# Ledger of designs, part 78: peptides against a protein of PDB entry 2C5K

Target 1, 91 residues: chain A of PDB entry 2C5K
Amino acid sequence: EDPFQQVVKDTKEQLNRINNYITRHNTAGDDDQEEEIQDILKDVEETIVDLDRSIIVMKRDENEDVSGREAQVKNIKQQLDALKLRFDRRI

## One batch from the design tools (peptide; made by RFdiffusion4, then SolubleMPNN)

Design b2_p24_8_s4 (from b2_p24_8, 11 letters changed)
Fold by OpenDDE base, seed 1:
Structure b2_p24_8_s4 (fold): chain B 91 residues (1-91), chain A 24 residues (1-24)
Amino acid sequence: as target 1 above (91 residues)
Amino acid sequence: DLRKQNEKLREKVKELRKETEERE
């Protein structure tokens, strides 16, 4: 099993679940999951750092193509940014 | 549910970090 691909998959799934939560809870409130979501978003940010570090190490090896992995991380960053915007701008 | 998924993610990140550190 490739831990990089598993982390990418799990990260995107986590962001999707949060996005679904925001859809069901489009207003900021006193929901018990609000703080948990904030904690998870912070964990995702740190996860992206770990993904980038992994890519840097792989890129040092000339026999390993990292272009696809860089694109995946870019996509996750875009997804995170969009989600944070939705979360912060809730009424 | 979100917590359980996050715990899963943390475990996989731990594996990734370990592999990265071993290759550094």
Scores: peptide ipSAE 0.587, ipTM 0.924, DockQ to the pose 0.893
Fold by OpenDDE base, seed 4:
Structure b2_p24_8_s4 (fold): chain B 91 residues (1-91), chain A 24 residues (1-24)
Amino acid sequence: as target 1 above (91 residues)
Amino acid sequence: DLRKQNEKLREKVKELRKETEERE
């Protein structure tokens, strides 16, 4: 098992679930899940830090190509940013 | 269940962090 790839997969899944929640709850303060979502978004931000740290460590080893992993993290960052924007702009 | 999914993610992050720390 590759922990990096598993984290990438689970992070994207989590963001997708939140995105789906926002679709069903497009009003800020709709229910008690609002604070939980904020906490999860913070967890995702910290997860990205851990992913980046992993890449930095791998990059020290010339035998490890990190370009693909960097692209994956970039994609997650973009997904998170889009989701945060959507979440914050709810009426 | 967002909470359960987040807990799963947190556990996998711990595994990743452990691997990273071992290589640092």
Scores: peptide ipSAE 0.589, ipTM 0.924, DockQ to the pose 0.879
Fold by OpenDDE base, seed 3:
Structure b2_p24_8_s4 (fold): chain B 91 residues (1-91), chain A 24 residues (1-24)
Amino acid sequence: as target 1 above (91 residues)
Amino acid sequence: DLRKQNEKLREKVKELRKETEERE
């Protein structure tokens, strides 16, 4: 499996696990994991930058179809945004 | 374990960055 697909997979899994955590801990500051989650969310944001960079490099070569990868990154961005909103709305 | 999972992700990101840099 290529690094791009592995990163996509692991990123989505990470976001899902955080989402599950929020489900169990819907109160801000309720757990010592709050700081860790914030750190991970920042790491995911940086990961998305790296994913986009990879796509840009691929697009430079017109013979490579990046539509699928762009859709994957878009999906991750949407998942991240939804998760951040959920995280921030916790009471 | 969110921390351990994040560490694994970081390692894969390093691999992605390496591949990207090689293609740049």
Scores: peptide ipSAE 0.586, ipTM 0.923, DockQ to the pose 0.913
Fold by OpenDDE base, seed 5:
Order: structure tokens, then C-alpha cells, then sequence
Structure b2_p24_8_s4 (fold): chain B 91 residues (1-91), chain A 24 residues (1-24)
């Protein structure tokens, strides 16, 4: 499998798991998972940078159609933003 | 386990970076 597709799959799975956690934990607290989630969200942000770099290289050097990959990354960014909003608004 | 999943993701990201660097 293409590393890009594997990363996309694993990233979305990770965000889904966090989203499920937030659903069960709508109040911010001193849970050990809180800091872990914050760390993972930062890792996802960095992962998106790496995904974008991969797309740039493919578009420039390989001249491949990257529209599908761009859509996938856009979807991940939207999912991340929505998740961050849910996470940050907890009281 | 979120930690284990994140570790797996980090390894796949390394593979992606390697492939990207090889093409740059």
C-alpha cells in the first residue's frame, strides 16, 4: 500500500477515536488522556504538512493527478478543525 | 489505545517522508 494512503487512513482513524472520546468526556478535566489527545492533535497537524509535501512533489516532479489526494487532505483538515473546536469548547 | 495508534501513525509518517525525500 502507498504510504500516503496508509497515513490518510490512520490519521482519520485516530481523529475518529478522539472524537468518540470527546463524546464520552464532554467536560474538560485532569484525565491522563487529555494531554495525550493534545499531543496527538499536534502530531496530526505535522502529519498534514507531510501529506501536503508529498502532494507537492507528486504534482511537480511526477506530474501525477493529485486532485484525489488533495481532497483527502482537505477532508482531514476539516475533520481536525471540527475536532479541535469540540475539544476546546469543553468546560 | 490512542498511544499505540499514534505510534503506528508516526511510523507510517516516517515512511511517507522517506518516499517524499527520495522524489525531491
Amino acid sequence: as target 1 above (91 residues)
Amino acid sequence: DLRKQNEKLREKVKELRKETEERE
Scores: peptide ipSAE 0.588, ipTM 0.924, DockQ to the pose 0.903

## One batch from the design tools (peptide; made by RFdiffusion4, then SolubleMPNN)

Design b2_p25_1_s1 (from b2_p25_1, 13 letters changed)
Fold by OpenDDE base, seed 3:
Structure b2_p25_1_s1 (fold): chain B 91 residues (1-91), chain A 25 residues (1-25)
Amino acid sequence: as target 1 above (91 residues)
Amino acid sequence: EREKFKEKVKELRKYTEEKEKELEE
């Protein structure tokens, strides 16, 4: 199993969870899961650092195929930024 | 599950560190 692709998959699942939570909870602090969702947002933010580092290291290995990985991380960053904005704008 | 996610991230970090070490050997 490719740990990079596994983490990408898991990250997107976490983002999907956050998206669904925001949709169902458009009022800040109205649920006991609020803090966990906030923690997951931070987890994803930190995970992006690990994903980027992974790409940098693997690009140094001529035997590794990193094609498309930067685009995958870029997509995750865009999703995270959008969700953070939506989460912070909740009343 | 958040904990399983965190665990997989740790695995990636460790994997990256090991690869980086191999590249420097």
Scores: peptide ipSAE 0.723, ipTM 0.942, DockQ to the pose 0.852
Fold by OpenDDE base, seed 4:
Structure b2_p25_1_s1 (fold): chain B 91 residues (1-91), chain A 25 residues (1-25)
Amino acid sequence: as target 1 above (91 residues)
Amino acid sequence: EREKFKEKVKELRKYTEEKEKELEE
């Protein structure tokens, strides 16, 4: 098991859920699920902190290969920022 | 499922903390 890659995968699934929600709900506050979506956005933000911390720690272990992990997290950050912008600018 | 996601994140955090402890031993 690779906890880092598993969390990356799960994070991207959460981002996909948010994306789908935004496409279905372009009006802010129109259903009871919006609060959960906002919570997921916060979950992803916190998860990014945990992912970055993981990279920092694993870099200290010469037996760990962390190649490409920083790029993966950067991609997640970019996706999150785009979704946050779309979510916040809904009418 | 949000709760399962949060659980996986906890697993990562625990894994990281354990690795950090090993590095400090």
Scores: peptide ipSAE 0.723, ipTM 0.942, DockQ to the pose 0.793
Fold by OpenDDE base, seed 2:
Structure b2_p25_1_s1 (fold): chain B 91 residues (1-91), chain A 25 residues (1-25)
Amino acid sequence: as target 1 above (91 residues)
Amino acid sequence: EREKFKEKVKELRKYTEEKEKELEE
């Protein structure tokens, strides 16, 4: 089974966690979990590389249906970029 | 959970690598 969709789901869950954290913590460095959140941001960034690679490889296989996957990754990238901006702008 | 997430990402990476090998044969 192709684990692409599972990773997409998990990535979105991580992004949601980050979003909720930013909402609750508008001040930088005031919580012990901030480093963990920063690590997750990096995890997601690296995961996007793996997702993109997966799409490229699967496109070479005529038996694989990758329809909609690029849009899914694009959406994740947009969410990540927005969260990075919000996270970095915290005072 | 972060560790479970990382585990699933590793599974994706391995799956991709296996498919690449298949395509090269």
Scores: peptide ipSAE 0.722, ipTM 0.942, DockQ to the pose 0.830
Fold by OpenDDE base, seed 1:
Structure b2_p25_1_s1 (fold): chain B 91 residues (1-91), chain A 25 residues (1-25)
Amino acid sequence: as target 1 above (91 residues)
Amino acid sequence: EREKFKEKVKELRKYTEEKEKELEE
């Protein structure tokens, strides 16, 4: 599989994990996994940089089809931002 | 898992770097 699509898929899986965690833990600091969830949030944030860079580079190659990739990253950014808000609003 | 995710991100970064080299050679 194309590394870009693999990372998109994996990123969405991480976001889903975060979403499920927030659903089960609406109180901040009540679980030992909270630190790992915070780390994953940062991982996703940094991964978006790598995804964007990939798009920029691949656009320079006429043999690469990058159609829809920017929209995929945009969607990931939107999901991340929403989850960050929900995570930070927990009491 | 988080580790697999991090590995795939590294693969993407590597892939991107190699493509960038190809474009500049």
Scores: peptide ipSAE 0.723, ipTM 0.942, DockQ to the pose 0.784

Design b2_p25_1_s2 (from b2_p25_1, 13 letters changed)
Fold by OpenDDE base, seed 5:
Formats: C-alpha cells, structure tokens, sequence
Structure b2_p25_1_s2 (fold): chain B 91 residues (1-91), chain A 25 residues (1-25)
C-alpha cells in the first residue's frame, strides 16, 4: 500500500464532492451541509501540508524520483484554490 | 468517509516519519 497515492485519490474525491456542491448551491448559507463543506476544504488544505512534507522527505533520498508526486500535489493545490474562490464568491 | 480519509492521512504521516528516521541513520 502506498499511502501517498491513497491520500491523493481520496483528496481528489473530496474536491469533486465540493465542486458538485458549489454547482448546486450558488447562495451562501442556504444548506445544512455548508459547514461540512467548509470543514472538508480546511481538511484538504491541511492534508496538502502532509503531502508536501512527504515529498520533501523523499527528495532527501537520491534514489527517489518525486517529480510525478510534485505534479500531483500541484494539481490538487490548483483545484483547491479554484474551489475556494468559487465558494467564497457565492452571494 | 472522512474518518477513513483521516486515517489514511495519518498513515501517510507515519510513513513520512519512518522514512525520515531511516535517512538520519
């Protein structure tokens, strides 16, 4: 089992859930699930710190190639930033 | 499931710490 890839996969699933929620809810505070969505956004943000730390440590091993992992985390960060923008701009 | 998600994040953290320890030896 590769915990890094599992976390990446699970994180992307959470981001997809948030994306779908935002699409269905363009008005802030109109649903009981909004607080849960906010919590998930924060959890993903914190998870990215753990993913980055994992990469930093692995980069200390000259036999490890983390370029693919760095790209994965970069993609997750971009998705998160876009979702945060959309979520915060809701009226 | 967020509980399982958090468990996997913890597993990642532990794996990272293990690797870091190995690199320090």
Amino acid sequence: as target 1 above (91 residues)
Amino acid sequence: DMEEYKKKVEELREATEKKEKELEE
Scores: peptide ipSAE 0.683, ipTM 0.935, DockQ to the pose 0.925
Fold by OpenDDE base, seed 4:
Structure b2_p25_1_s2 (fold): chain B 91 residues (1-91), chain A 25 residues (1-25)
Amino acid sequence: as target 1 above (91 residues)
Amino acid sequence: DMEEYKKKVEELREATEKKEKELEE
């Protein structure tokens, strides 16, 4: 089992959930789940820190190939940033 | 499911810490 890839997968699922929520709720504060979504956003942010740390540590081992992992995390960061922007801009 | 999500994140963290420890030894 590769916990890195599993976390990447799960993180993307969380982002997808957030995306769907934003689509359904274009008005801020109109649903009891908004706080939960905010919590998920924060959880994802923290997860990204863990993902990055994982990459940094693995890079210290010449026997480990982290090729592609940085790109994966970059993609997640971009998705998160976009969602945060959309979420925060809701009126 | 956030519970499983957090569990997997913890597994990643633990794996990372283990690896880091190994590198320091």
Scores: peptide ipSAE 0.684, ipTM 0.935, DockQ to the pose 0.896
Fold by OpenDDE base, seed 1:
Structure b2_p25_1_s2 (fold): chain B 91 residues (1-91), chain A 25 residues (1-25)
Amino acid sequence: as target 1 above (91 residues)
Amino acid sequence: DMEEYKKKVEELREATEKKEKELEE
């Protein structure tokens, strides 16, 4: 099993959960799950640090190709930023 | 599931540390 790809997959599932929550709860503080969603956002941010570190280390090995992994992490960061913006702007 | 999620993140971190050690040997 490739832990990088598994983490990418799981992270995207967490982002999807956040997206669905925002869609159902466009008003801040209207649900008991909001704090849990905030915690998931922070967990994803920390996971991205671990994903980036793994890429940095793998890039030191000339036999490894990480170009695709860099694109995957970039996509996750873009999704996270968009969700954070939507979540924080809820009234 | 957040428990399994955190477990997989830990596995990634450990794999990274192992790889870094191997590159230094």
Scores: peptide ipSAE 0.684, ipTM 0.935, DockQ to the pose 0.875
Fold by OpenDDE base, seed 2:
Structure b2_p25_1_s2 (fold): chain B 91 residues (1-91), chain A 25 residues (1-25)
Amino acid sequence: as target 1 above (91 residues)
Amino acid sequence: DMEEYKKKVEELREATEKKEKELEE
């Protein structure tokens, strides 16, 4: 079992949902789901903390290579930041 | 699904805690 990869996959799916929402709702406050989307954004932020913690702990084991995982989390952070910016810039 | 998402995040947290304990033994 690799919960890290599962969480990465699920997180990306959440980000995709947010991306799709922003595409469909370029005006802020025009939909009842907006609060839910905001909650998802916060959930993803918290999940990233858990992902980073996982990597930090794994890096303490010299037998583990986490380079790929670090790249995955970096990519997620970049996607999140871009989505947050787009979400906040809606009028 | 958010419920499953949260469950998997919890599994990750548990796995991390388990690994951390192993490293301290």
Scores: peptide ipSAE 0.683, ipTM 0.935, DockQ to the pose 0.854

Design b2_p25_1_s3 (from b2_p25_1, 14 letters changed)
Fold by OpenDDE base, seed 4:
Structure b2_p25_1_s3 (fold): chain B 91 residues (1-91), chain A 25 residues (1-25)
Amino acid sequence: as target 1 above (91 residues)
Amino acid sequence: EREEYRKKVEELRKETKKREEELRK
């Protein structure tokens, strides 16, 4: 499979895990997995940088259409931002 | 698993680097 698409898929799975955690843990620091979830959030943030770099390189090839990939990354960024907000609002 | 996730990210990085090198030729 295309490494880009695989990373997108895996990233969305990580985001889904975070979403499930937030749903089950409305109180901050109330679980041993709290630190792991924070690490996953950071991992996804760094992965987005790698996805963007991949797109930038592809744009150098005039024969490559990157619009679809840009839309995918945009969606991931929106999901991450929403999850960060929800995670940080926990008391 | 986070380890496998990181491996896939590394594969993407390698592909990106390879493409960049090919474009320089």
Scores: peptide ipSAE 0.644, ipTM 0.925, DockQ to the pose 0.820
Fold by OpenDDE base, seed 2:
Structure b2_p25_1_s3 (fold): chain B 91 residues (1-91), chain A 25 residues (1-25)
Amino acid sequence: as target 1 above (91 residues)
Amino acid sequence: EREEYRKKVEELRKETKKREEELRK
């Protein structure tokens, strides 16, 4: 498996962890792991930058089709945004 | 696991850098 797909897979696993945490913790600050979850959110945001960079570089090669990768990153961004919203809505 | 996750991200960065350098040749 190429590094891009591995990172996509791992990122989705991180997002899944966040999703599960939010489901179990609807009150902000009620668990010692909350700060770690916040760190994971930031890690994913930074990872998306790296994913985008890889796509930008790949797009410079006319022989490469990046449409599938762009769709994958778009999906990750949408999941992240939704999770951030849910996470921030917790009181 | 976060540590392994970060390692894979670094591998992606390395690949990206390598590809970018190759395209500049």
Scores: peptide ipSAE 0.648, ipTM 0.926, DockQ to the pose 0.891
Fold by OpenDDE base, seed 5:
Structure b2_p25_1_s3 (fold): chain B 91 residues (1-91), chain A 25 residues (1-25)
Amino acid sequence: as target 1 above (91 residues)
Amino acid sequence: EREEYRKKVEELRKETKKREEELRK
């Protein structure tokens, strides 16, 4: 498997971990893992930048179809935004 | 798990850099 797809897969796993954490911890700052979850959120944000960079470079090659990869990144961004909103709205 | 995640991201960065260099040839 190519690095892009591996990163997409791993990113989704990280997002899933965050989702599960939010479900179990609807109150902010009530667990020692809170800081780690925040770090993971930032890691995912940075990873998205790297994924986008990869796509931009690939677009320079006329023989490459990036539409599928763009859709994958779009989906990840949507998931991240939703999780960030839920995470920040915790009381 | 996060460490392995970061390693995979680094692999992506390396691939991206390599592709960019190849396109400049």
Scores: peptide ipSAE 0.646, ipTM 0.926, DockQ to the pose 0.827
Fold by OpenDDE base, seed 1:
Structure b2_p25_1_s3 (fold): chain B 91 residues (1-91), chain A 25 residues (1-25)
Amino acid sequence: as target 1 above (91 residues)
Amino acid sequence: EREEYRKKVEELRKETKKREEELRK
C-alpha cells in the first residue's frame, strides 16, 4: 500500500478511536486520557496538512488523477470537524 | 501506535518531497 493510502487508513483509525472515546466519556475531563485524545486530534489536523500537500504536488502532474484522493481527504476533514464539535460540546 | 502513525506520515512527506523534486527537473 502506498504511503498516502496508508496514512488515510491510519488517520481514520485514529478518528475511530476518538469517536469511541467520546461515546464512553460524555463529560469533559472525566479521565486521564482526555489530554491524549486532544493530542491525537492535533496530530490528525497536522496530518491533513501533509495529505493536502501531497495532493497539491500530485496535481502538478497531468498524468495523475487526484479526485479520489481529494475526496478521501475531504471525508477525513468532515469526520474531524464533527468529532471536534462533539468533543468541545462536552460539559 | 501513535509513533507508527507518525512514521507513516513521515514516509508520505518523503514521497511528496521526491515527487516535487522530479517535477522540478
Scores: peptide ipSAE 0.645, ipTM 0.926, DockQ to the pose 0.887

Design b2_p25_1_s4 (from b2_p25_1, 12 letters changed)
Fold by OpenDDE base, seed 5:
Structure b2_p25_1_s4 (fold): chain B 91 residues (1-91), chain A 25 residues (1-25)
Amino acid sequence: as target 1 above (91 residues)
Amino acid sequence: MREEYRKKVEKLREETERKEKELEE
């Protein structure tokens, strides 16, 4: 498995962890793990930049098809945005 | 887990940089 797909896989796993945390902790600041979850959110956000950079470079090669990878990153971005919204709206 | 995650991200960055250099040759 190539580095891109491995990162996508692990990113989705971390997003799943965040989702589970939000579900169990609908009130902000009620758990010692909240700071770690915040860090994970930031890590994923930064990782998306790296994923996008990879795609940008691949697009420069006429022999590479990046449509599948673009769709994967788009999906991850949508998931992250939804989770960030839910996380920030907690009272 | 997060440490391994960061290592994988680093591998992605390295691959990206390598590919970019190849395209510039």
Scores: peptide ipSAE 0.690, ipTM 0.931, DockQ to the pose 0.906
Fold by OpenDDE base, seed 1:
Structure b2_p25_1_s4 (fold): chain B 91 residues (1-91), chain A 25 residues (1-25)
Amino acid sequence: as target 1 above (91 residues)
Amino acid sequence: MREEYRKKVEKLREETERKEKELEE
């Protein structure tokens, strides 16, 4: 498996972990894992930058198709944005 | 888990840099 797909897969796993945490902790600041979850959110944000960079570079190669990769990153961004809203709106 | 995640991200960065170099050399 190529590095891009490995990162996509692991990023989705991180997002799933965040989702499960939010489901179990609808109140902010009542768990010692909250800081770690915030760190994971930041890690995913930075990873998306790396994924986008990879796509930009690949677009310069006429022998590479990036359409599928762009869709994957778009989906990850949508999931992240939704989770950030849910996480930040907890009381 | 996060450590392996970071390692994979680093591999992606390395591959990206290598590809970019190949395109410019």
Scores: peptide ipSAE 0.689, ipTM 0.931, DockQ to the pose 0.901
Fold by OpenDDE base, seed 4:
Structure b2_p25_1_s4 (fold): chain B 91 residues (1-91), chain A 25 residues (1-25)
Amino acid sequence: as target 1 above (91 residues)
Amino acid sequence: MREEYRKKVEKLREETERKEKELEE
C-alpha cells in the first residue's frame, strides 16, 4: 500500500478516536485526555495539508493516476469539520 | 499510535518532496 493510502487509513482511525472521545465526554475539560484529543485534531488538520500537497504534486506527473484521491481527502475534511464542530460545542 | 501515524505522514511528505524534485529535473 502506498504512503498516501496509509495516511488516509490512519487519519480515519484518528478521526474515529476523536468521535469516540466526544461520545464519552460531552463536557469540555472533564479529563486529562482532552489536550491529547486537541492535539490529534491539529495533527489531522496538518495531515490534510500534506495529503492535498501530495495530490497537487502527483497531478503534475502525467504518469500518475490520482483518481479518487481528491474525493478521499474531501471526505476526511468533512469528517474533521463535523467533529471539530461537535468538540467545540461541548459545554 | 500517534507516533506511527506521524511516521506515515513523514513518509508521505518525503514521497511528495521526492516526486516534486523529480519533476523539476
Scores: peptide ipSAE 0.688, ipTM 0.930, DockQ to the pose 0.847
Fold by OpenDDE base, seed 2:
Structure b2_p25_1_s4 (fold): chain B 91 residues (1-91), chain A 25 residues (1-25)
Amino acid sequence: as target 1 above (91 residues)
Amino acid sequence: MREEYRKKVEKLREETERKEKELEE
């Protein structure tokens, strides 16, 4: 099993959870799960650092192709940014 | 969910560290 792909998969699941939460909770601060969702957002942000680091290291090996991985991380970053914006816009 | 997630992130970190060491040898 590829640890990178496993993390990507789980990160996407975390983002999906956040997306579903935002859809159900358009008002900020009145749900017990909001703090956990904020923690998940932070966890994903930190995980992206680990994903990027792994890509940087792998790129040092000329025999490795990380183009697909870079695209995956880019997609995750875009999803995270969109979710952060939606989460912060809640009143 | 989050506990298993963190474990997988740690596995990624370990893999990265191993690869980095291999590249230095």
Scores: peptide ipSAE 0.689, ipTM 0.931, DockQ to the pose 0.936

Design b2_p25_2_s1 (from b2_p25_2, 16 letters changed)
Fold by OpenDDE base, seed 2:
Structure b2_p25_2_s1 (fold): chain B 91 residues (1-91), chain A 25 residues (1-25)
Amino acid sequence: as target 1 above (91 residues)
Amino acid sequence: SMEERIKKEEEILEEARKEVEEERK
């Protein structure tokens, strides 16, 4: 079991959920789920911070090869930034 | 939660580090 990878997987699923919501709701405030989506966005943001901390610990304290994990987190950050931009620019 | 799972990952790593350190001494 790799808790890091499980969190990555769950985060990507949440990002997919957000993406689907934005695609179906191009107008801000038109659905009761918007607050939930905002909460998910915030949760993902906080989770990314935790993932980064985990990588720092692995690299600093455990001297592990973290290149693959860094790439995964970078990808998640890019996805989140794109989704946040799309979410904020809804009319 | 996600945070709890990340915390567990860090705890596992810490335990592994301790085991290696004990074997080295």
Scores: peptide ipSAE 0.026, ipTM 0.460, DockQ to the pose 0.105
Fold by OpenDDE base, seed 4:
Structure b2_p25_2_s1 (fold): chain B 91 residues (1-91), chain A 25 residues (1-25)
Amino acid sequence: as target 1 above (91 residues)
Amino acid sequence: SMEERIKKEEEILEEARKEVEEERK
């Protein structure tokens, strides 16, 4: 399997995990998983940076999948931003 | 890790690009 696509898939699963946590935990700092979720958020952020770098490398050659990959990363970024906002708004 | 897998892919892609460039000379 394409390593890029595998990473995208894994990242989306992590985002889903975060979403589920936020949905069930609307109060900040009162759960043992709080630190774990913060770590996952950071991991996703770092992964997105690496995904962008890989796209830069791919753009050096004519590749039909470049625009598709950019759209995938954009979608992940949008999901992350939404989740970060929800996470930070918790009381 | 995910980051490591992506970095490995980037390296492979870079090497492939270099090979193609050499073939064009």
Scores: peptide ipSAE 0.034, ipTM 0.460, DockQ to the pose 0.054
Fold by OpenDDE base, seed 5:
Structure b2_p25_2_s1 (fold): chain B 91 residues (1-91), chain A 25 residues (1-25)
Amino acid sequence: as target 1 above (91 residues)
Amino acid sequence: SMEERIKKEEEILEEARKEVEEERK
């Protein structure tokens, strides 16, 4: 088991869930799940911070090649930023 | 939770580092 990869996988699934929600809900405040989606967005943001910390530890303490993991986190950040923009632009 | 799993991984890495440091003494 690789906890890092499991977290990455779970995070991507959450981002997909948010994407699907935004696609179906272009009006802010019209659904009971909106607060839950906001919470998930915040959780993903915090999880990314923890993933970055994990990479720092691996690079420092084990001198591992973390380029692959850094790329994964970068991709998640890009997806989150795009979703946040779409979420905030809802009328 | 996601954060808990990451925290556990970091703790394991830190302990491994400490063991290596002790072996160097």
Scores: peptide ipSAE 0.032, ipTM 0.455, DockQ to the pose 0.082
Fold by OpenDDE base, seed 1:
Structure b2_p25_2_s1 (fold): chain B 91 residues (1-91), chain A 25 residues (1-25)
Amino acid sequence: as target 1 above (91 residues)
Amino acid sequence: SMEERIKKEEEILEEARKEVEEERK
């Protein structure tokens, strides 16, 4: 399988995990998993940086059409931003 | 890890570019 697509899939699964946690834990410091969720958020953020770098390399080194991949990364960024906002606004 | 898989992909692309450049010489 395409490593880029596998990483996108894994990232979306992690975002789903975060979404499910926020839905069930609307209070900050609710349980022992909060630190794990914070770590996952950080990992996803770093993964997005690497995905962007991968797109730059593909465009430069292989002159490949990356429009579809750029759209996928944009979607992941939007999901992450929404989840970060929800996570940070928990009381 | 996810980051390692992306790095491997970038390395493969870099090696492919080098091979093409060598063949063009």
Scores: peptide ipSAE 0.031, ipTM 0.453, DockQ to the pose 0.053

